# Peptides against a protein of PDB entry 4N3Y: the designs that were tried, part 57

Target 1, 83 residues: chain A of PDB entry 4N3Y
Amino acid sequence: ETRDQVKKLQLMLRQANDQLEKTMKDKQELEDFIKQSSEDSSHQISALVLRAQASEILLEELQQGLSQAKRDVQEQMAVLMQS

## One batch from the design tools (peptide; made by RFdiffusion4, then SolubleMPNN)

Design b2_p15_8_s4 (from b2_p15_8, 9 letters changed)
Fold by OpenDDE base, seed 5:
Structure b2_p15_8_s4 (fold): chain B 83 residues (1-83), chain C 83 residues (1-83), chain A 15 residues (1-15)
Amino acid sequence: as target 1 above (83 residues)
Amino acid sequence: as target 1 above (83 residues)
Amino acid sequence: SSLQQQLQQLLEQVM
């Protein structure tokens, strides 16, 4: 009776350890996935942010340039009209 | 002693099961993290893409506006020169 | 070309 209990518990222990190893492997795979995914996303987002910032600056410069160009033309036209 | 072996194996089994539960919990937490992280990254990237697209449209509008402004000025200057 | 390149080219045209 006790001997049978020992055998049963040994089997259960082996099964538990097998499941533990499997679960640990799965956990490691998820950690690796998270690491790679996070790095990829971070780089992509950073690149997009920089691009957006550069575009915003250039758009502001274009608006400023256009305004200045309009002023310059208006000044030249004023000179022509006054002459 | 077989009785002592049973007691030892029972303890080892309990310990293995406790570790299994802990590892399973950790795995679940990682899965939840991956899910949330992926959703957050997707939303952030989508927002940046939309912003970039809006900037592109604005650039095109500025180009068109500048071209029109130049044409208008040239026409006005032509009128002034002819008068 | 990229948006940045287009913006830069347009800026050069305006200036």
Scores: peptide ipSAE 0.018, ipTM 0.350, DockQ to the pose 0.125
Fold by OpenDDE base, seed 4:
Structure b2_p15_8_s4 (fold): chain B 83 residues (1-83), chain C 83 residues (1-83), chain A 15 residues (1-15)
Amino acid sequence: as target 1 above (83 residues)
Amino acid sequence: as target 1 above (83 residues)
Amino acid sequence: SSLQQQLQQLLEQVM
């Protein structure tokens, strides 16, 4: 009877070990997924930051151009009124 | 001639303003997209962290069970050898 | 710029 108990416990131990290994694998896969997802998001956001930066530069240039154009129009209007 | 120049500059000013407004809209849309993407990623990662936590708890339980099972087998083997 | 700072903050929130 004791021998039977030992064999039963050995089987249970093997089963527990198998389940443990499976769970460890699942956890590792989840961690890898989280890491990859975070890295992908980081890269995407960085790229979009650069694009936003380009747009910001363009906006600044356009704003300056608009201001200059307005000044030029005002100057020409002054000349026109004096004639 | 001066009058023609003024009219030309006024047109250029309108065009510049239109382009500026368009660029501002594009920038805003990009910012909104980045914000939404970041929020989505944050929520997803948080959910996955919770799942990883659950797996970690399970692993700890399994490890403890495995250790106990091993001890039980060793104890039974000792009894068997003494008989 | 303010935009760059805001985007940097968003990045830090995700990471």
Scores: peptide ipSAE 0.035, ipTM 0.456, DockQ to the pose 0.021
Fold by OpenDDE base, seed 2:
Structure b2_p15_8_s4 (fold): chain B 83 residues (1-83), chain C 83 residues (1-83), chain A 15 residues (1-15)
Amino acid sequence: as target 1 above (83 residues)
Amino acid sequence: as target 1 above (83 residues)
Amino acid sequence: SSLQQQLQQLLEQVM
């Protein structure tokens, strides 16, 4: 009967709407999760980049110090040989 | 004494070299960690992007279905009114 | 879509 069909369609409409609402929520949650995850990673990587840069600076300083120490040893040995 | 100074400088040179070696190792570990972390995040985000895309497709399908259902209800009601 | 574009941008930031 037509009236029964209408009622059935109304139910289906409500069901579809409910599912749509649920899917919209799920999608939003996923988007939020992705954004949060990326932000967390970005912040951590940024901090680690800074640490890497600090290590690089230290490396350069140590290399220079090593070179200077080598030269100092050579100089002192030269003085010793003249004594 | 000069000889003692030379020995001291040689020790300092060795110490500097040891520290340099350690720092180089630490730097490398940090670089490797950053690379690994970024790759892990990249893979996870890629998977989540695919899920988000799937949700978007479902949303579109549901929206179309909802619109069609609405039209069907309207049509059936019109038929009912004519009976 | 706008969402896809945004998500791709996020991916590119991590890469």
Scores: peptide ipSAE 0.038, ipTM 0.452, DockQ to the pose 0.021
Fold by OpenDDE base, seed 3:
Order: structure tokens, then C-alpha cells, then sequence
Structure b2_p15_8_s4 (fold): chain B 83 residues (1-83), chain C 83 residues (1-83), chain A 15 residues (1-15)
């Protein structure tokens, strides 16, 4: 019957609309997640880069210190050889 | 005594070298982490972008379906009005 | 690393 067919189509329309709304919400959440994830990663990477830079500076200082210490030891050894 | 001073400096040199090696390792680990984290994030974001794209396609299809369903219902209602 | 190796050699020389 046509009446029954109309009712069926109305139900299908409601179901489709519900699915559409759900999908729209899901899409928005995914977009928000992408944005947030990217920002978080960027911040973390930036912090780690700064830490790596600090390590590099420390390495350079230690290299210089080691060189100086070596020279100091050599000088003291020379003194020992004199006496 | 000079001898004692030399021994002290040798110890300091060893300690400095140990610290240097440790720092070098730490720096390398940080660099590796940055690289891996960036790659992981990139892959995840790419996957989510594709998912969002799929959602967009579905939304468009649902919109078209809803429009068609509406037209179908209207047509059937017109039939009912005739009889 | 080359640097580490050089530093180790330097250390060994001092020791």
C-alpha cells in the first residue's frame, strides 16, 4: 500500500538524517584531533630540540675542559721529570 | 705534592670523559626520539586525514540520498492526495 | 664517534 510505503520512506529519511548528524560530528572530532595532535607534537619536538641544543653546548664545554686538563697533567708531569 | 696533584687531575680527566660519553649518548637518544616521534605523528595524522576524507564523501552521499528521499516522499504524498 | 675516539686516545695517553 502507498500509505505504508510513505511511512517506510519517512523512517528511512529519519535514519539517514541521524546517520548524517553522527557522521558530521565524527568528522569534526577527527579534524579537532588532528589539529591538537599536531600542536602537541610540535611543542614536544621543540622542547626536545632545545634539550639537544643544551647537550651540544655541554659537550663542547667538556671537550674544552678535557683538553685543558690534559695540558695541565702534561705540565705537572714535566715538573716531576725535573726533580 | 705534585705527584698527588697529577693523580687528582687524571681522575678528573676520567670523570670528565665519562660525563662526556654519557652526554653524547643522551643527545643521540633525544635526536632519535625526535625523529621517531615526528614520523609517528606524521603517519597518524595522515591516516586521520584519509579518514576525514572518507567521512566527507559519505556526508555528500548522505546529503544526496536525503534529498532524493524527500522527493520520493513528496511524490508518494501527491499520489495519496489523488485518491 | 670520531670525537669520542680521539678523546679516549687522549685519555689513554695521559693515563
Amino acid sequence: as target 1 above (83 residues)
Amino acid sequence: as target 1 above (83 residues)
Amino acid sequence: SSLQQQLQQLLEQVM
Scores: peptide ipSAE 0.061, ipTM 0.461, DockQ to the pose 0.075; fails the geometry check

## One batch from the design tools (peptide; made by RFdiffusion4, then SolubleMPNN)

Design b2_p16_1_s1 (from b2_p16_1, 5 letters changed)
Fold by OpenDDE base, seed 4:
Structure b2_p16_1_s1 (fold): chain B 83 residues (1-83), chain C 83 residues (1-83), chain A 16 residues (1-16)
Amino acid sequence: as target 1 above (83 residues)
Amino acid sequence: as target 1 above (83 residues)
Amino acid sequence: FDELEARLEELRRLLE
């Protein structure tokens, strides 16, 4: 009977060890995923920030252009009225 | 001729304004996306951190259990040898 | 995004 008990306990120990190894692997995979996710997000955000900045520059240029165009139209209309 | 020039400039002005409005919209969408992306990432990372912590606790418990199991096996083997 | 990086670093520290 004692012999049977020992064998049973050995099996339980092996199974527990297998579970431990699996859990350790899972933990590592989670850590790796977190790292990768963070890096990917960082890159994406950086790209979007640059795009936003480019848009900002374009907007400023367009605003200036519109102001100039408006002035040009007004000037031409004044000339037209004088003729 | 001046009249034609005025009309042309007016068209150009309208087109420029349309482009400005479109660009403003695009900029806003990018800003909103950046904000949302950051928040989503934060939530995801927080969840993963909690999972990792849970795994850590489990690992500690498993390690303790394995140590105890090993001791139990050794004790049973000692009894067996005495019989 | 600095907060996210900080949290990641904290996790790494805890797992050491």
Scores: peptide ipSAE 0.070, ipTM 0.468, DockQ to the pose 0.065
Fold by OpenDDE base, seed 2:
Structure b2_p16_1_s1 (fold): chain B 83 residues (1-83), chain C 83 residues (1-83), chain A 16 residues (1-16)
Amino acid sequence: as target 1 above (83 residues)
Amino acid sequence: as target 1 above (83 residues)
Amino acid sequence: FDELEARLEELRRLLE
């Protein structure tokens, strides 16, 4: 019956629309999640890079200190041997 | 006393070297962690992007389905009204 | 990581 067919199709249309709205929401949530995840990762990595850079600076300072310490020991040893 | 001064400096040199080695290790670990973290994030984000793309495809299909459903309803309604 | 960010931006643009 045509009347029943129309009602059936109207129901299907409503159901399809509901699915469309759901899918649109899901898509948007995924996109937002990706964006947020990327930003969070970027911030974390930036912080870690800064820490690595701090370690690099410390390494340079320690290397210089070691070189100077070696020179100081050598100088004091010379004094000792000549005393 | 010079002898004691030398021994003191030698101790300081050893301590500095220990700190250097520790810092070198820490720096390398940070760099490795950054690299691994970036790779992990990349893989996760790629998967999520694919899911978003799947949602996009589904949305397009649903939109087409809705349009067709509307046309079908209109056609059936025309039949009904002329019956 | 700059390459990753660029790739993400490209993908976001394509999904708009």
Scores: peptide ipSAE 0.056, ipTM 0.470, DockQ to the pose 0.067
Fold by OpenDDE base, seed 3:
Structure b2_p16_1_s1 (fold): chain B 83 residues (1-83), chain C 83 residues (1-83), chain A 16 residues (1-16)
Amino acid sequence: as target 1 above (83 residues)
Amino acid sequence: as target 1 above (83 residues)
Amino acid sequence: FDELEARLEELRRLLE
């Protein structure tokens, strides 16, 4: 019967609409997640880069210290040999 | 005594060298961590983008389906009214 | 890196 067909179609329409709304929500959530994930990673990486830079500075200082220490040892050895 | 000074300096030199090597290792580990973190995030974001795109396709299909369903219902209603 | 800074400071002290 035509009336029954109409009712069936109305049901299908409602179901489709519900699914559409759900899918739209899911899409939005994914987009938000992508944005948030990117921002979080960016912040974390920036922090790590700063730490690496600090380590670089320490390394440079250590290298200078080692060079000086080596020179000092050599100088002391020379003095010892002259004694 | 000069000899004792030399020995002390040698010890300091060894200690400094050990610390230098450790610091270099730490720096390398940080750099590796940064790289890995970035790559992991990149992969994850790419996957999420693909999911979002799939959702977009589904939305488009649903919208078309809804439009068709609406037209079908309207047509059936017209038939019913004519009966 | 606090530990590294501490170690560096210790070495500096030793070299004084």
Scores: peptide ipSAE 0.057, ipTM 0.452, DockQ to the pose 0.027
Fold by OpenDDE base, seed 1:
Structure b2_p16_1_s1 (fold): chain B 83 residues (1-83), chain C 83 residues (1-83), chain A 16 residues (1-16)
Amino acid sequence: as target 1 above (83 residues)
Amino acid sequence: as target 1 above (83 residues)
Amino acid sequence: FDELEARLEELRRLLE
């Protein structure tokens, strides 16, 4: 019967729409998760980059200071040996 | 007419199913993207952490060396002043 | 992350 077929199709359509809405919601949640995760990762990476750069600067300063200190010690030793 | 209504519903059902399949595909692609992006971010962060740790170790070594060098210079100066 | 944003936008557009 055509009427029964209509009812069946209407039910199937409602079920398909419900599934579609659910899937769309899930997709949106995934997109939101990706966005948030990307922002978090970007911030974390940026912080680590800044820390690495700060360490690099400090390393350069310490290396320079150490080299200079060693040179100064050698100079003092030379003066002492000449005395 | 019921027959026309049936045809309309059948068309709408096919359209809904097509949209559902597309949305499901998109969702799967998002999941795959999240997985890959998470792995990439994890690797990048791990690399930066290792670099930061290496820098920290080097900084400690340099700081110790610099402090020792300064002490040595001071000792040599003291010896020189006593001569 | 520009590629990430671009891909997200593409996927959002596909659902519109």
Scores: peptide ipSAE 0.063, ipTM 0.437, DockQ to the pose 0.013

Design b2_p16_1_s2 (from b2_p16_1, 6 letters changed)
Fold by OpenDDE base, seed 5:
Structure b2_p16_1_s2 (fold): chain B 83 residues (1-83), chain C 83 residues (1-83), chain A 16 residues (1-16)
Amino acid sequence: as target 1 above (83 residues)
Amino acid sequence: as target 1 above (83 residues)
Amino acid sequence: FDALEARLEAARALLE
C-alpha cells in the first residue's frame, strides 16, 4: 500500500543522506590532506633546488679558483727556473 | 495526501542519490589526484637528492685533486730549491 | 691553495 511505500522511501532517503554526509566528510579530509601534502612537498622541493643551485655555483667557483691557482703556481715555478 | 507525499519523497530520494553520486565522483577524482601528485613529488625529490649527492661526490673529488696538486707543486718547488 | 681547501671543506660541510 501507499503508506508502506512512504515509510520505505523515508528510510531510503535517510540512508542516502547519511551516506552523502559521510562521503562529503571524506572528501573534505582528502582536500585537507592534499593541501598539506602539496605545501610540504613544495617547500621541500624548493629547498632542495636552492641547495643544488648553491652547490653548482660553488663548484664553478672552486674550479675556477683551482685553475687560477694552478696557473699562478706554474708561473712562479717558471720564474724560479728562469732565475 | 499520501500519494502526493510519496511523489515528493521519490523526488527527494532521486535528488539525494544524484548528489551522492556526484560527491562520490569528486572524491574519486581527489584520490586519483593525490596518487598522481604523490608519485610526481616523490620522483622529483628523488632526482634532486641524487643530484645533490652527485655534487657532493664532485666536491670530494675536487678536494682530493686540489690536495694532490698542492703536494705535487710543493715537491717540485722543493726540488728546484735543492738544485 | 690553502684558501681553496678551506672553502672546499666548508662546502662539503654544508652538503653533509
Scores: peptide ipSAE 0.072, ipTM 0.476, DockQ to the pose 0.784
Fold by OpenDDE base, seed 1:
Structure b2_p16_1_s2 (fold): chain B 83 residues (1-83), chain C 83 residues (1-83), chain A 16 residues (1-16)
Amino acid sequence: as target 1 above (83 residues)
Amino acid sequence: as target 1 above (83 residues)
Amino acid sequence: FDALEARLEAARALLE
């Protein structure tokens, strides 16, 4: 009776330990995945932020250039009308 | 002897199962974290993409405005030169 | 104007 119980418990212990090892491995894989994914996302987002900022700066410059060009042309027309 | 072995195995089994439960909980927390982090990153990236697209539309509008203004001014200058 | 127009086009290309 006790001998049978020993065998049963040994089996249960082996099964539990096998499951533990599997779960520990899964956990480790998730940790590694999180680390890698976080780094990748961070890099991507940073790149997008820089791109957006660059575009905004460029838009401002172009708007200013347009305004200046408009003024220059208006001045030229005024001079032509006076001549 | 076998009785002592039974007690030892029972203890080991309980310890293994406790560790298993802890590891399973940790795994679940990591899964939840990955899910949430992925959603957050996705939303942020989507917002940045929309911002970039809005900038593109603005640039197109400015380009069209510039082209039209250029044509208008050129026509006016031509008329002035003819008079 | 030509220079500005070209620059606008370049900007659009960068956004694509």
Scores: peptide ipSAE 0.081, ipTM 0.479, DockQ to the pose 0.807
Fold by OpenDDE base, seed 3:
Formats: sequence, structure tokens, C-alpha cells
Structure b2_p16_1_s2 (fold): chain B 83 residues (1-83), chain C 83 residues (1-83), chain A 16 residues (1-16)
Amino acid sequence: as target 1 above (83 residues)
Amino acid sequence: as target 1 above (83 residues)
Amino acid sequence: FDALEARLEAARALLE
């Protein structure tokens, strides 16, 4: 009967509404998670990049030091040989 | 004496070289970590974005369904009132 | 020597 059909439709509406609310909540949580995760990752990556750059500077300085030290050793060896 | 100075410089060279090797290794590890972490984050974000999009589609479908169901209920109510 | 040692030490400190 029509009355039963109406009641069935009312149930379907309630079910759909419940699912809608749940889905809206879940979607919002996912978006919030993405935003937070992205910000955290960005901060971490930036920090690591800075550390890598510091290591690069250190490497360059060490290489320069090594080259100079090598030259100094060679110079001292030459002096020693001439003495 | 010059000999002692040479030996000292040789030690300094060894120390500098050891530090250089260590720093090169550490830098490489950091770069590898950044690469891997970035890829992992990218994959995760993409997956979450897809899930959010699926939720969006579901929301749209549910909203359409709710609107239609409401209309159907109203129609059935009208029929009932006329009977 | 002192200058070289100081430079090496300063370089190492950059990693800390």
C-alpha cells in the first residue's frame, strides 16, 4: 500500500542522511589530515635540506683544507730534502 | 723540526680525509632519506586525495538521492491524501 | 698549522 511505501521511503531518507553526515565528516577529516601531513612533511624536508646544505659547505671546506695541507706537506718535504 | 711538522701534517690529512668520507656518507644518506620520504609522502597524499574524491562523489550521489526520495515521498503523500 | 687546525675544527662544528 501507499502508506507502507511512504514509510519505506522515510526510512531510506534517514539512512541516506546518516550516510551523508558520516561521509561529510570523513571527508573533512581526510582533508584535515592531508593538510597537516603536508605541512609536517614540508617542514621536515626543509630541515633536512638545510642540513644537507650545511654538509655541502663542510665538504667544500674540508676539501680546501686537504688540498692546502697537501701542498704544505709537499713544501715541507722539499725543505727537508734541501737541508 | 721539519720532520715533526711533516708528520703532524700527515696526521691532519688523515683526520681530514676521515671526516670528509664520513660527511660524504652522511650527506648521501640524508639525500636518500629525503628522496624516499618524499616519495612515500607523495604516494600517501595521492591515495588520500583519491579517497576524498570518492567521498565527494558519494556525497553528490547521496544528495541527489535524498532530493529524489523527498520528492517521491511528497508524491506518495499526495496520492494518499487523494485516496 | 694553527690556522689550518682552526679551520678544520670550525668546519667540523658546522655539522653539530
Scores: peptide ipSAE 0.080, ipTM 0.458, DockQ to the pose 0.047
Fold by OpenDDE base, seed 2:
Structure b2_p16_1_s2 (fold): chain B 83 residues (1-83), chain C 83 residues (1-83), chain A 16 residues (1-16)
Amino acid sequence: as target 1 above (83 residues)
Amino acid sequence: as target 1 above (83 residues)
Amino acid sequence: FDALEARLEAARALLE
């Protein structure tokens, strides 16, 4: 019966609409998650890069200190030889 | 005493070297961590982007289906009016 | 000391 067919199609239409809305929400949630995760990772990586840079500076300072210490030892040995 | 001063400086030099080596290891570990973390995040984000794309395709299919269903309902209503 | 400095420099170069 045609009337029953119309009612069936109306139900199918409502079901399709509900699924569409759900899928739209799911898609938006995924996009938001990706954005947030990317931002969090970016910030963390930036912080760790800064820490690595700080370690590099310390490394350079220690190398300079080591070179100076070597020179100091050599100077003291020269003095000892003259004593 | 000069000899004692030399020995003190030698100790300082060894200590500086040990600290330098430790710092170099720490720096390398940080760099490795950053690299691994970045790769892991990149892979995860790529996978999530693909999921979002799949959702987009489904969304388009559902929209097309919804439009067709609407047309079908309208056609059946027209038939009903003529009956 | 020169050998030590060379070793440290070589190690540092691996980090770059």
Scores: peptide ipSAE 0.062, ipTM 0.475, DockQ to the pose 0.053

Design b2_p16_1_s3 (from b2_p16_1 with E6A D9E E12R E13A)
Fold by OpenDDE base, seed 3:
Structure b2_p16_1_s3 (fold): chain B 83 residues (1-83), chain C 83 residues (1-83), chain A 16 residues (1-16)
Amino acid sequence: as target 1 above (83 residues)
Amino acid sequence: as target 1 above (83 residues)
Amino acid sequence: FDELEARLEEARALLE
């Protein structure tokens, strides 16, 4: 019966549109979340990387400085002993 | 005309379902992306934390080394002055 | 050694 078909199709269409609207909203929220999260994470990770690199370089320089200082002192003491 | 209504509603329903299917797929892909991105970020941050901790350990070792070296030099100088 | 101690303190501050 065509009239019953119309009523059934109208219901199905309303259900589909309701689900579509909800899903579209969810998708938009996820896109917004991804955009914000990506920017935040990128900045945080970049900052941590730079800090880590700076620390490692500085520590390596300190190692070299300590070794050099030891050598310099020993050399000076050797000179004093020979004088 | 009811027959024309049925045809129109069938078309509208197909269009709505096609859009719904596409949007649901997009949403799923975004959810999958978020999950993967979160795991990746977590691993990166964990690695950076371990790297920072390694630097802290090295710094403590350098502190100890410097203090010991300074004491050793002072002791050697004292011996030299007394000789 | 004074210079090294100062630089060590700088490194400590960076890692805090």
Scores: peptide ipSAE 0.135, ipTM 0.741, DockQ to the pose 0.852
Fold by OpenDDE base, seed 4:
Structure b2_p16_1_s3 (fold): chain B 83 residues (1-83), chain C 83 residues (1-83), chain A 16 residues (1-16)
Amino acid sequence: as target 1 above (83 residues)
Amino acid sequence: as target 1 above (83 residues)
Amino acid sequence: FDELEARLEEARALLE
């Protein structure tokens, strides 16, 4: 009967609304998580990149310095031997 | 009447299900986004770790090179003094 | 080489 149909629909509606509420909550939590994690990760990764770059530049300069120092010493010794 | 109530509930149920479907889709997209973002971040971090390790190796090599260079200079100076 | 050693130490600190 129609009354039974009403009761069935009322139950289905309650179930749908309950699931909707839960899903909406989950969605909001995911959005909040994405916002927070994105900001944190982006900042951290950027900082690590800059640090890595600074280290690499410094090491390259050291490498060049060492090579130059070796050459300079050899030149100085050559000059001494010629004098 | 009960029939009107049925029609109202049917409409409400359709509306709830439509919203639920949309919200579930949005939630899934967020989950997929998080998954992809997490993988991307993981790859970036892994790359940065390898980059840092490469820098450490280079630093060790430079340290060894510098030490050896100093020793070589000392030996050469000793030879010069003996000649 | 003293300067290079000092710079090397700086690099170590940066990589720590």
Scores: peptide ipSAE 0.136, ipTM 0.742, DockQ to the pose 0.870
Fold by OpenDDE base, seed 5:
Formats: structure tokens, C-alpha cells, sequence
Structure b2_p16_1_s3 (fold): chain B 83 residues (1-83), chain C 83 residues (1-83), chain A 16 residues (1-16)
């Protein structure tokens, strides 16, 4: 009968709303997690990239400096030998 | 009347289920995004770690090269002084 | 070489 339908539908509606509320809460938690995780990862990766780049440049300069120093010393010694 | 209640509740139930379906889809997309983002970040960090390790190796090589160069210069100077 | 050693130390600090 119609009265029984009403009661059944009311129950189903309550159940649907309960599920919706739970799912919305879960979704919000995921959004919050994404926001925090993205910020942390972005900062960390950016810092690592900058540090890596700085170190690589410095090392290349050190390589050049070492090579130049070797050449300079050899030249100075050559001068001493010729004097 | 009861018949009107049935129709109203049926509409509300359909609306609730539609919202639930949409929210569940959104939640799934967020979960997929988190998974993909985590994998991407992991790969990036791993690559950066490898770059850092490469720099450390190069630095060690430069350290050895510099030490050797200093020793060589000292030896050459000693030879010159003794000659 | 003294300056190079100093710069090398700087590089070590950066990589630590």
C-alpha cells in the first residue's frame, strides 16, 4: 500500500543522505590532503633542484680552476727552469 | 495526501542518489590524482637524489685531483731546489 | 691551490 511505500522511501532517503554525508566528508579530507601534500612536495622539490644546480655549477667551476691552476704552476716552473 | 508524499519522496531520493553518484565520482578522481601525484613526486625525488650522488662523486674526484696536484707540485719544487 | 681548497670545502658544505 501507499503508506508502506512512504515508509520505505523515507528509510531509503535517510540512508542515501547518510552515505552522501560520509562521502562528502571523505572528499573534503582528500582535498585537504592534496593541498598540504602539494605544497610540501613543491617546496621540497624546488629546494632540491636549486641546490643541485648550484652544486653542479660550483663543481664545474672547480674543475676549470683546477685545470688552470695546474697550467699556471707548470708555466711558473718552466720559467724557473729557464732562468 | 499519501500519494503526493510518495511522489515527493521519490523525487528527493533520485536527487540524493544523483548527488551521491557525483560525489563518489569526484572522490575517485581525487584518489586517482593522489596516486599519480605521489608517483610523480617519487620519481622526481629519486632523480634528484641521483643527481646529488653524481655531484658527490665528482666532488670526491676533484678532491683527489687537487690533492694529487699539490703533491706533484711539491715534488717538482723539491727537485728544482735540489738541482 | 689555497683558494681551490676553500671552494672545495664550500662545495662539500653545499652537498651535505
Amino acid sequence: as target 1 above (83 residues)
Amino acid sequence: as target 1 above (83 residues)
Amino acid sequence: FDELEARLEEARALLE
Scores: peptide ipSAE 0.135, ipTM 0.741, DockQ to the pose 0.820
Fold by OpenDDE base, seed 2:
Structure b2_p16_1_s3 (fold): chain B 83 residues (1-83), chain C 83 residues (1-83), chain A 16 residues (1-16)
Amino acid sequence: as target 1 above (83 residues)
Amino acid sequence: as target 1 above (83 residues)
Amino acid sequence: FDELEARLEEARALLE
């Protein structure tokens, strides 16, 4: 019966549109999540990289300073022994 | 005419299903993107954490080295004063 | 060594 076919198709269309609306909402939420997550991760990683680089440079300078300090002390001791 | 109504609803249903299929595909691609991006960020952050830990270990070694150097100088000075 | 100790403290602060 054609009239029964109409009613069935109307139900199927409502179901399809409900699924579409839900999926569209989910997609939009994922897009928003990606945007926010990408910005947050980028800023955090950049900050960590800069901090790591600054730390490594400072530590290298400390290594050099310690070595120089040891040499300077030994030189001063040598001068005292020769006097 | 009911038969014309059937044909119209069949077309609308095909259109709705086409849109749903496209949106579902887009959603899946976004989910895949999030998964991959999250894994990449996690690996990068883990590498940065290990780098920071290496710096902390080096700093502790430098601290110990400095303390030892000071003690060594004091001991050498004491020996000189006793001679 | 006083300068080195100060620089060491700066490094600690940076790593915190």
Scores: peptide ipSAE 0.136, ipTM 0.740, DockQ to the pose 0.843

